# Ledger of designs, part 288: peptides against a protein of PDB entry 3QIS

Target 1, 334 residues: chain A of PDB entry 3QIS
Amino acid sequence: PSLELSRREFVFENVKFRQLQKEKFQISNNGQVPCHFSFIPKLNDSQYCKPWLRAEPFEGYLEPNETVDISLDVYVSKDSVTILNSGEDKIEDILVLHLDRGKDYFLTISGNYLPSCFGTSLEALCRMKRPIREVPVTKLIDLEEDSFLEKEKSLLQMVPLDEGASERPLQVPKEIWLLVDHLFKYACHQEDLFQTPGMQEELQQIIDCLDTSIPETIPGSNHSVAEALLIFLEALPEPVICYELYQRCLDSAYDPRICRQVISQLPRCHRNVFRYLMAFLRELLKFSEYNSVNANMIATLFTSLLLRPPPNLMARQTPSDRQRAIQFLLGFLL

## One batch from the design tools (peptide; made by RFdiffusion4, then SolubleMPNN)

Design b2_p26_5_s1 (from b2_p26_5, 9 letters changed)
Fold by OpenDDE base, seed 1:
Structure b2_p26_5_s1 (fold): chain B 334 residues (1-334), chain A 26 residues (1-26)
Amino acid sequence: as target 1 above (334 residues)
Amino acid sequence: SEDEEIDKWVEEYFEKLKEEREEEEE
């Protein structure tokens, strides 16, 4: 069996978080026998491609002189955004298109990724006074490393942060401030807030706006700004409530005093973001007659974002654990 | 500066939230 490929080199320019890009090519059976094709893992790889890439179809049959279109889809989800922001991974891959009883055909994937404040740590963002696209990539790596070291120091050593003359970090990320301030000013009376989905085009504009500027106003509908806040919280590499405190939150869920003590043990930026969000959500609940928002809905929605189970426990989360997690958050909303 | 405005607004917001909590505890 043999194939002819219309293209073997693919370039994905300016890849962004949650923006789907597609490149298409054709494969033709130029042989005299039916063939089965499949994308196969390289030696030592578990998957045929990186998590941000897929082929569609990834396998199939071709009769003699048959042609099929294959789509190469690049999509940076929450699962790939952090490693691309840090430059640990890049928009580069090699795909192996295998023929049963035939040859391997190599496809080269290349491109560039544009960093996002989405999928960046709260600690790093508190050190970024400028939009992430204005920050040199080398400085992004240093900010993530420094942020990790400060988190470890804060957890291991009750050493007061030395008030050294280095630029004071922001109390909360400017991106969170911008999203929440916008929602507070313009969305408190918005019917079905957090219940109606945003528009995908507006979500991309909001992401691009936060990545490239400090706007006076966020573009898009209140629903799109609200969904952008949810996406931001979901994309955090470490949730607002750090994984180390997850079990203690569940154990304290029915004792409001212990709940407040658990939150006081969060790293400063995480604690500030948590308090800021809870305060905004309590204010939003005062307008329940207008926005149709209630504490149970908000607690259910935000619990999955703010109080994520550690990756090792995610598969074991019981309905009781979910109820305790919701109850923990309710104690800050009521 | 834009940074001082953000920090000031966050501080004013946290102070307001502290005052609202002190009023709810009385």
Scores: peptide ipSAE 0.029, ipTM 0.606, DockQ to the pose 0.068
Fold by OpenDDE base, seed 4:
Structure b2_p26_5_s1 (fold): chain B 334 residues (1-334), chain A 26 residues (1-26)
Amino acid sequence: as target 1 above (334 residues)
Amino acid sequence: SEDEEIDKWVEEYFEKLKEEREEEEE
């Protein structure tokens, strides 16, 4: 069997979080026999491609002189955004297009990723005074490393870091502030807030706005801004309530005093974000007559985002655990 | 700067939230 490929080199410029890019090429069976093609893993890989890449179709049959279009789709989800933001991964891959009983054809994938505040740690964002797109990638790495060390020190109740010559961290990420301030100003009377999905185009504009500070005002509908907040919270590498406190939140769910004590043990930025969000949500609930938002809906929605089970416990979450997690948040909303 | 205004707003906001809590605990 033999194939002809129309292209073997692919460049994905300016890859962004949640923005699908596609490059297409053709494969043609220039042989005299039917062939099966498939993308196969390299020798040391479990998958034929990195998590942010896919081929469609990734396998198929070609009759003699048949041609098929293959789409290479690049999409950075919440599952890949953090490692791309840190530069741990890059928009580079090699695909192996295999023919059954035939040759391997190598495809080169390259490009660049544009960092996002989505999928960046709360600690790093609190240190980041400028939009993430204005921060050199080398400095992003330093901010993540410094933020990790500060989180650990905060959790260990170590002596307040000498407010050394490092710029004072923000109390909350500017991106969260911008989203919540916008929602507070413009969305308190929005019917079906957090119940109606945003527009994908507006979500992209909001993400780009937070990443670049362009435009100066958050674009899009209140529904899109509300969904952007949910996406932001979902994309956090560490949830607003740190994984280390998850079980304690569940155990305290029916004691408001213990709940407050558990929250007081969060790292400063996480604690501040939690308090800020709860205060916003309590304010939003005062407008329930207008926005149709109720405490149970909000608690149910935000619990999955703010109080995520640790990765090792995700598969073990019981309905009781979920109810305790909801009850924990209800104690801050009511 | 906008950042200084944000930091100040957040500071004032958290001080108000602290005062409101101190008033709820009395």
Scores: peptide ipSAE 0.024, ipTM 0.631, DockQ to the pose 0.059
Fold by OpenDDE base, seed 5:
Structure b2_p26_5_s1 (fold): chain B 334 residues (1-334), chain A 26 residues (1-26)
Amino acid sequence: as target 1 above (334 residues)
Amino acid sequence: SEDEEIDKWVEEYFEKLKEEREEEEE
């Protein structure tokens, strides 16, 4: 069997969080026999591609002189955004297109990723006074490393943050402030807030706006701004309630005093973001007659974002654990 | 409240960042 490929080199320029890019190529059976093709893992890999890449179709049959279009789809989800933001991973891969009883064809994937405030740690964002696209990638790495060290110091109750560091971190990330301030000003009376999905184009504009500027006003509908906040919280590498406190939140869910004590043990930026979000959501609930928002809906929605089970426990989350998590959050909304 | 102090501090901080940027563009 033999194939002809129309292209073997693919460049994905300016790859962004949640922005699908597609490159297409043709494969043609230039042999005299039917062939089966498949994308196969390299010798040391479990998957044929990186998590942000897919081929469609990834396998198939071709009759002699048959041609098929293959789409290479690049999509950075919440699962890949953090490692791409840090530069730990890059928009580079090699695909192996295998022919049954034939040869391998290598495809080179390359490109560049544009960092996002989405999928960046709260600690790093609190140190970013400028939009993330204005921050050198080397400085982003340093900010993430420093953020990890501060989180660990805060959890260990060790050194008071040296008040004398010339650059005081933000109390909350500017991106969270911008999103919440917009929603507070313009969305309190918005019918079906957090219940109606945003527009994908508007979501991309909001993400790009927050990554590149400090806007006076966030573009898009209130629904898109609300969904952007949800996406932001979902994309956090460490949830607003740190994984280390997850079980303690569940165990304290019916004791409001212990719940407040657990929150007080969060790293400063996480604690501030949590309190800020709870203050906003309590205010939003005062407008329930206009926005159709209720405490149970909000608690159910935000619990999955703010109080995520650690990855190792995610598969073991019981309905009881979920109910405790919701009850924990309800104690801050009521 | 602690929340109102955070909001006020963030507002003052954004005003300062805006002023610093306007001064860098002039």
Scores: peptide ipSAE 0.036, ipTM 0.662, DockQ to the pose 0.066
Fold by OpenDDE base, seed 2:
Structure b2_p26_5_s1 (fold): chain B 334 residues (1-334), chain A 26 residues (1-26)
Amino acid sequence: as target 1 above (334 residues)
Amino acid sequence: SEDEEIDKWVEEYFEKLKEEREEEEE
């Protein structure tokens, strides 16, 4: 069996969070026998490609002189955004197109990723006074390392953060403030806020706006701005309530005094973001006659974003644990 | 409240960032 490939080198320029890119190529059976093709893992890999890449179709049969189009789809989800922002992973891969009883054909994937404030830690964002696209990649790496060290020091209750460090971090990320301030000013009377989905084109414009500028006004509908806030919170590598406090939040869920004490133990940026979001959501609830928002809906929606189970416990979350998590958040909304 | 202090601090910060940008464009 033999294949002819129209292309073997693929370049994905300016890959962005949640922006699908597609490159197509053709494979043709130039042999005299039917052949089966498949993308196969390399010797040390469990998957035929990295999590941000997909081939469609990934396998198939070709009769003699038959041709099929294969799409290579690049899509950076919440699952890949953090490792691409840090430069731990890159837009580079090698695909192995295997022909049954035939040869292996190698495809080279390359490109560049454009960093996003989405999928960046709250600690790193609190140190970024400029849009993330204005921050040198070398400084992004340093900011992540410093953010990890600051989180550890804060959780260990060791040294009070020297208030004298020359660059005081922001109280909250500018991206969170921009989203929440917009919603506070323009969306308190918005019917079905957080219940109606945004437009995908507007969501991409909002993400690009926050990554590249400090706007006076966020583009798009109130629904798109509201969904962008949800996407931002979902994409955080560490949730607003740190994984280390998850079990304590569940254990305290019926004691509002203990709940407040647990929140006081969060790293400064996480604590500030939590309080800021709760203040906004309490204000939004005063307009329930206009926006159709109620405390149970908001608590159910935001609990999954703010109070995520640690990855090792995700498969073990009970309905009781979820109800306790909702009850914990309700104590800050009522 | 601590929430009002955060909001006020962030407003004052964004006003300064606007002023610094207007000065960079002149």
Scores: peptide ipSAE 0.034, ipTM 0.660, DockQ to the pose 0.070; fails the geometry check

Design b2_p26_5_s2 (from b2_p26_5, 10 letters changed)
Fold by OpenDDE base, seed 2:
Structure b2_p26_5_s2 (fold): chain B 334 residues (1-334), chain A 26 residues (1-26)
Amino acid sequence: as target 1 above (334 residues)
Amino acid sequence: SEDEEIDRWVEERFKELEEENKELEE
């Protein structure tokens, strides 16, 4: 069996969070026998491609002189955004197109990723006074390392961060501030806020706006701005309530005083973001007659974003644990 | 600097919201 490939080198320029890119190529059976093709893992890999890449179709049969189009789809989800922002992973891969009883054909994937404030840690974002696209990649790596060390110090030492550091971090990330301030000013009377989905084009414009500028006004509908806040919180590598405090939040869920004490033990940036969000959500609940928002809906929605189980416990979360997590958040909304 | 202006803007707006919350908790 033999294949002819129309292309073997693929370049994905300016890959962004949640922006699908597609490159197509043709494979043709130039042999005299039917052949089966498949993308196969390399010797040390469990999958034929990285999580941000897919081939469609990934396998098939070709009759003699038959041709099929294959799509290579690049999509950076919440599952790949953090490792691409840090430069731990890159838009580079090698695909092995295997022909049954035939040869292997190698495809080279390359490109560049554009960093996003989505999927960046709260600690790193509090140190970024400029849009992430203005920050040199070398400085992003240093900010992530420093942010990890600052989180560890804040968890181990109940000592206030020494206010004497020459570059004071922001109280909250400017990106969260911009989203919440916009919603506070313009969305308190918005019917079905957080219940109506945003527009995908507007969501991309909001992400690009926050990554590249500090706007006076966020573009798009109130629904798109509200969904962008949810996407931002979902994409955080560490949730607003750190994984280390998850079990303590569940254990304290029926004691409001202990709940407040648990929140006081968060790193400064996480604690400030939590208070800022609860503040906004309490204000939003005053307008329930206009926006159709209630405390149970908000608690259910935001609990899954703010109070995530650690990855090792995700498969073990009980309905009782979910109810305790909701009850914990309700104690800050009522 | 522009960074000091952004920092002040974020800090002022965060304080406004923290003050409004204290008035709501009293």
Scores: peptide ipSAE 0.025, ipTM 0.634, DockQ to the pose 0.070
Fold by OpenDDE base, seed 5:
Structure b2_p26_5_s2 (fold): chain B 334 residues (1-334), chain A 26 residues (1-26)
Amino acid sequence: as target 1 above (334 residues)
Amino acid sequence: SEDEEIDRWVEERFKELEEENKELEE
């Protein structure tokens, strides 16, 4: 069996978080026998492609002289955004299109990723006084490393922030400040806030706006700005409540005093973001007659974002653990 | 305390926002 491929080299320019890109090519059976094709893993890989890439269809049959269109879809989700932001991964892959009882065909995937404030650590963002797209990639790596070291020092209660660091970190990421500021200003009376989904085009504009500028006003509807906040919190490499404190939050869920003590043990930026969000959400709850937002809805929604189970425990989360996690947040909303 | 400074900073920011919102409603 043999195939003819219309293209073997694919370039995905300016790949962004949550922006689907598609490149299509054709495969044709130029042989005299039916053939089965499949994308196969390389010798040391478990998957035929990186997590941000897919082929559709990834397998199939072709009759003699049959042609099929294959879509190569590039989509950076929350699962790939952090490793792409850090430059640990890149928009580069090699796909192996295998032909049963035939040869392999190699496809080269290349491109560039544009870093996002989405999927960047709170610590790194607190060090970024400028939009992430203005920060050199080399400096992004240094900021993530420095942020990790600061988090560890903060958790260890050891070293006062070196007063000699020429630039004091922000109290909260400017992106969180801008999102919450906008929602407070314009969305307190918004009916069904956090219940109505935003528009995908507006979400992309908001992401691009926060990645490239410090706007006076965030573009899009209040629903899109609200969903952008949820997406931001979901995309964090570590949730606002650090994984190390997850179990202690559950164990303290019915003691508001212990809950506050657990939050006081968060790294400074995480603690500030948590308090800032809780203050905003308490304010939003004053307008419940207009926005149809209630404490149980908010606690349920934000618990999944702010108090995520560690990846090793995610599959073991009980309904009781989820209820304790909700109760923990309710103690800050009521 | 650092916590009281942050709580104050958050409260000041929300107060600035409440003042700006009142100016937008007038």
Scores: peptide ipSAE 0.026, ipTM 0.639, DockQ to the pose 0.766
Fold by OpenDDE base, seed 1:
Structure b2_p26_5_s2 (fold): chain B 334 residues (1-334), chain A 26 residues (1-26)
Amino acid sequence: as target 1 above (334 residues)
Amino acid sequence: SEDEEIDRWVEERFKELEEENKELEE
């Protein structure tokens, strides 16, 4: 069997978080026998492509002289955004199109990724006084490394951070401030806030706006700004409540005093973001007659974002653990 | 500087929400 490919080199320019890009090519059976094609893993790989790439279809049958279109889809989800922001991964891959009892055909994927404040750590963002697109990639790596070391020192050493003459970090990321301030100013009376989805085009505009500027006003509907806040919190590499405190939050869920003590043990930026969000959400609940928002809905929604189970426990989360996690957040909303 | 203006703007708004939160806890 043999195949003819219309193209073997693909370039994905300006790849962004949550923005789907597609490149198409044709494969044709130029042989005399039916053939089965499939994308196969390279030597030592578990998958045929990186997590941000897929082929559709990834396998199939071709009769003699049959042609099929294959779509190469590039999509950076929350699962790939952090490693692309740091430059640990890049928009580069090699696909192996295997023909059963035939040859391997190599496809080259290349491109560039544009960093996002989405999927960047709270610690790094607190050190970023400028939009992420103005920060050199080399400095982003240094900021993430320094942020990790400072978090580790803050958790292990009850030593007050020496007031060294380094630029003081922001109390909260400017991106969180901008999202919450917009929602506070414009969305408190918004009917069905956090219940109605945003528009995908507006979400992309909001992400691009936060990545490239410090706007006076965030573009899009209140629903899109609200969903952008949820997406931001979901994309954090470390949740607002650090994984190390997850079990203690569940264990304290019915004791408000212990809950406050657990939150006081968060790294400064995480603690500040948590308090800032809870203050905003309590304010939003004062307008429940207008926005149809209640504490149980908000606690249920934000629990999955703020109080994520550690990856090793995700598969074991019981309905009781979920209810305790909701109850923990309710103690800050009521 | 613009950086000092951003820092103050974030600090002021954060402080307002912390003050409102204390009033709700009393």
Scores: peptide ipSAE 0.024, ipTM 0.634, DockQ to the pose 0.068
Fold by OpenDDE base, seed 3:
Structure b2_p26_5_s2 (fold): chain B 334 residues (1-334), chain A 26 residues (1-26)
Amino acid sequence: as target 1 above (334 residues)
Amino acid sequence: SEDEEIDRWVEERFKELEEENKELEE
């Protein structure tokens, strides 16, 4: 069996978080026998492609002289955004199109990723006084490495943060400040806030706006700004409540004094963001008659974002653990 | 600088919210 491919090289320029890009190519059975094609993993890979890439269809049959269009879809989700922001991964892959009893056909995927404040650590963002797109990629790597080291030092309580000659970090990321301040100013009276989904186009505009500028006002509806906050919190490489404190939050969930002590042990940026969010959410609850928001709804929604189980425990979260996690957050909303 | 203005703006707003949180923590 043999295939003819219309294209073997694909370039995805200016790949962005949550922005789907598609490239299509055609495969034709130029042989005399039916053939089965499939994308197969490379040696040592578990998947035929990187998490941000998909082929559709990824397998199929072709009769002699039959032709099929294959879509190569590039989509950076929350699962790929962090590693692309850090430059640990890149918009580069090789796909192996295997023909049963035939040849392997190699497809080269290349391109460039545009960094996002979404999926960037709170620590790194607190050090970014400018939009992430103005920050050199080399400096982003350094900021992430330095942020990791400061987080570890802070958790170990061993060394006072040497207030060395580095510029003082922001108390909270400007991006989350902008999102929350917008919601605080304009969305407290918004009916069905956090219950109505945003518009996908507006979400992309908000992301692009936060990545490229420091706006006076965030574009889009209050629902889109609210969903952008949820997406931001979901995309964090580490949740606002650090994984190391997850179990302690659950264990303290019915003791408000211990809950506050657990939060006080967060890294400064995480603690600040947590307090900032709780202040906002408490304020939002004062307007419950207008916005239809209640503490149980907010606690249920934000607990999954702020108090995520560590990756090793994700599959083991019990209903009791979820209830304790919600109760922990309720102690800051009431 | 523009960066010092942004830093002050974030810090001022954070202090207001941190004070409001302290009053709720007491």
Scores: peptide ipSAE 0.025, ipTM 0.637, DockQ to the pose 0.060; fails the geometry check

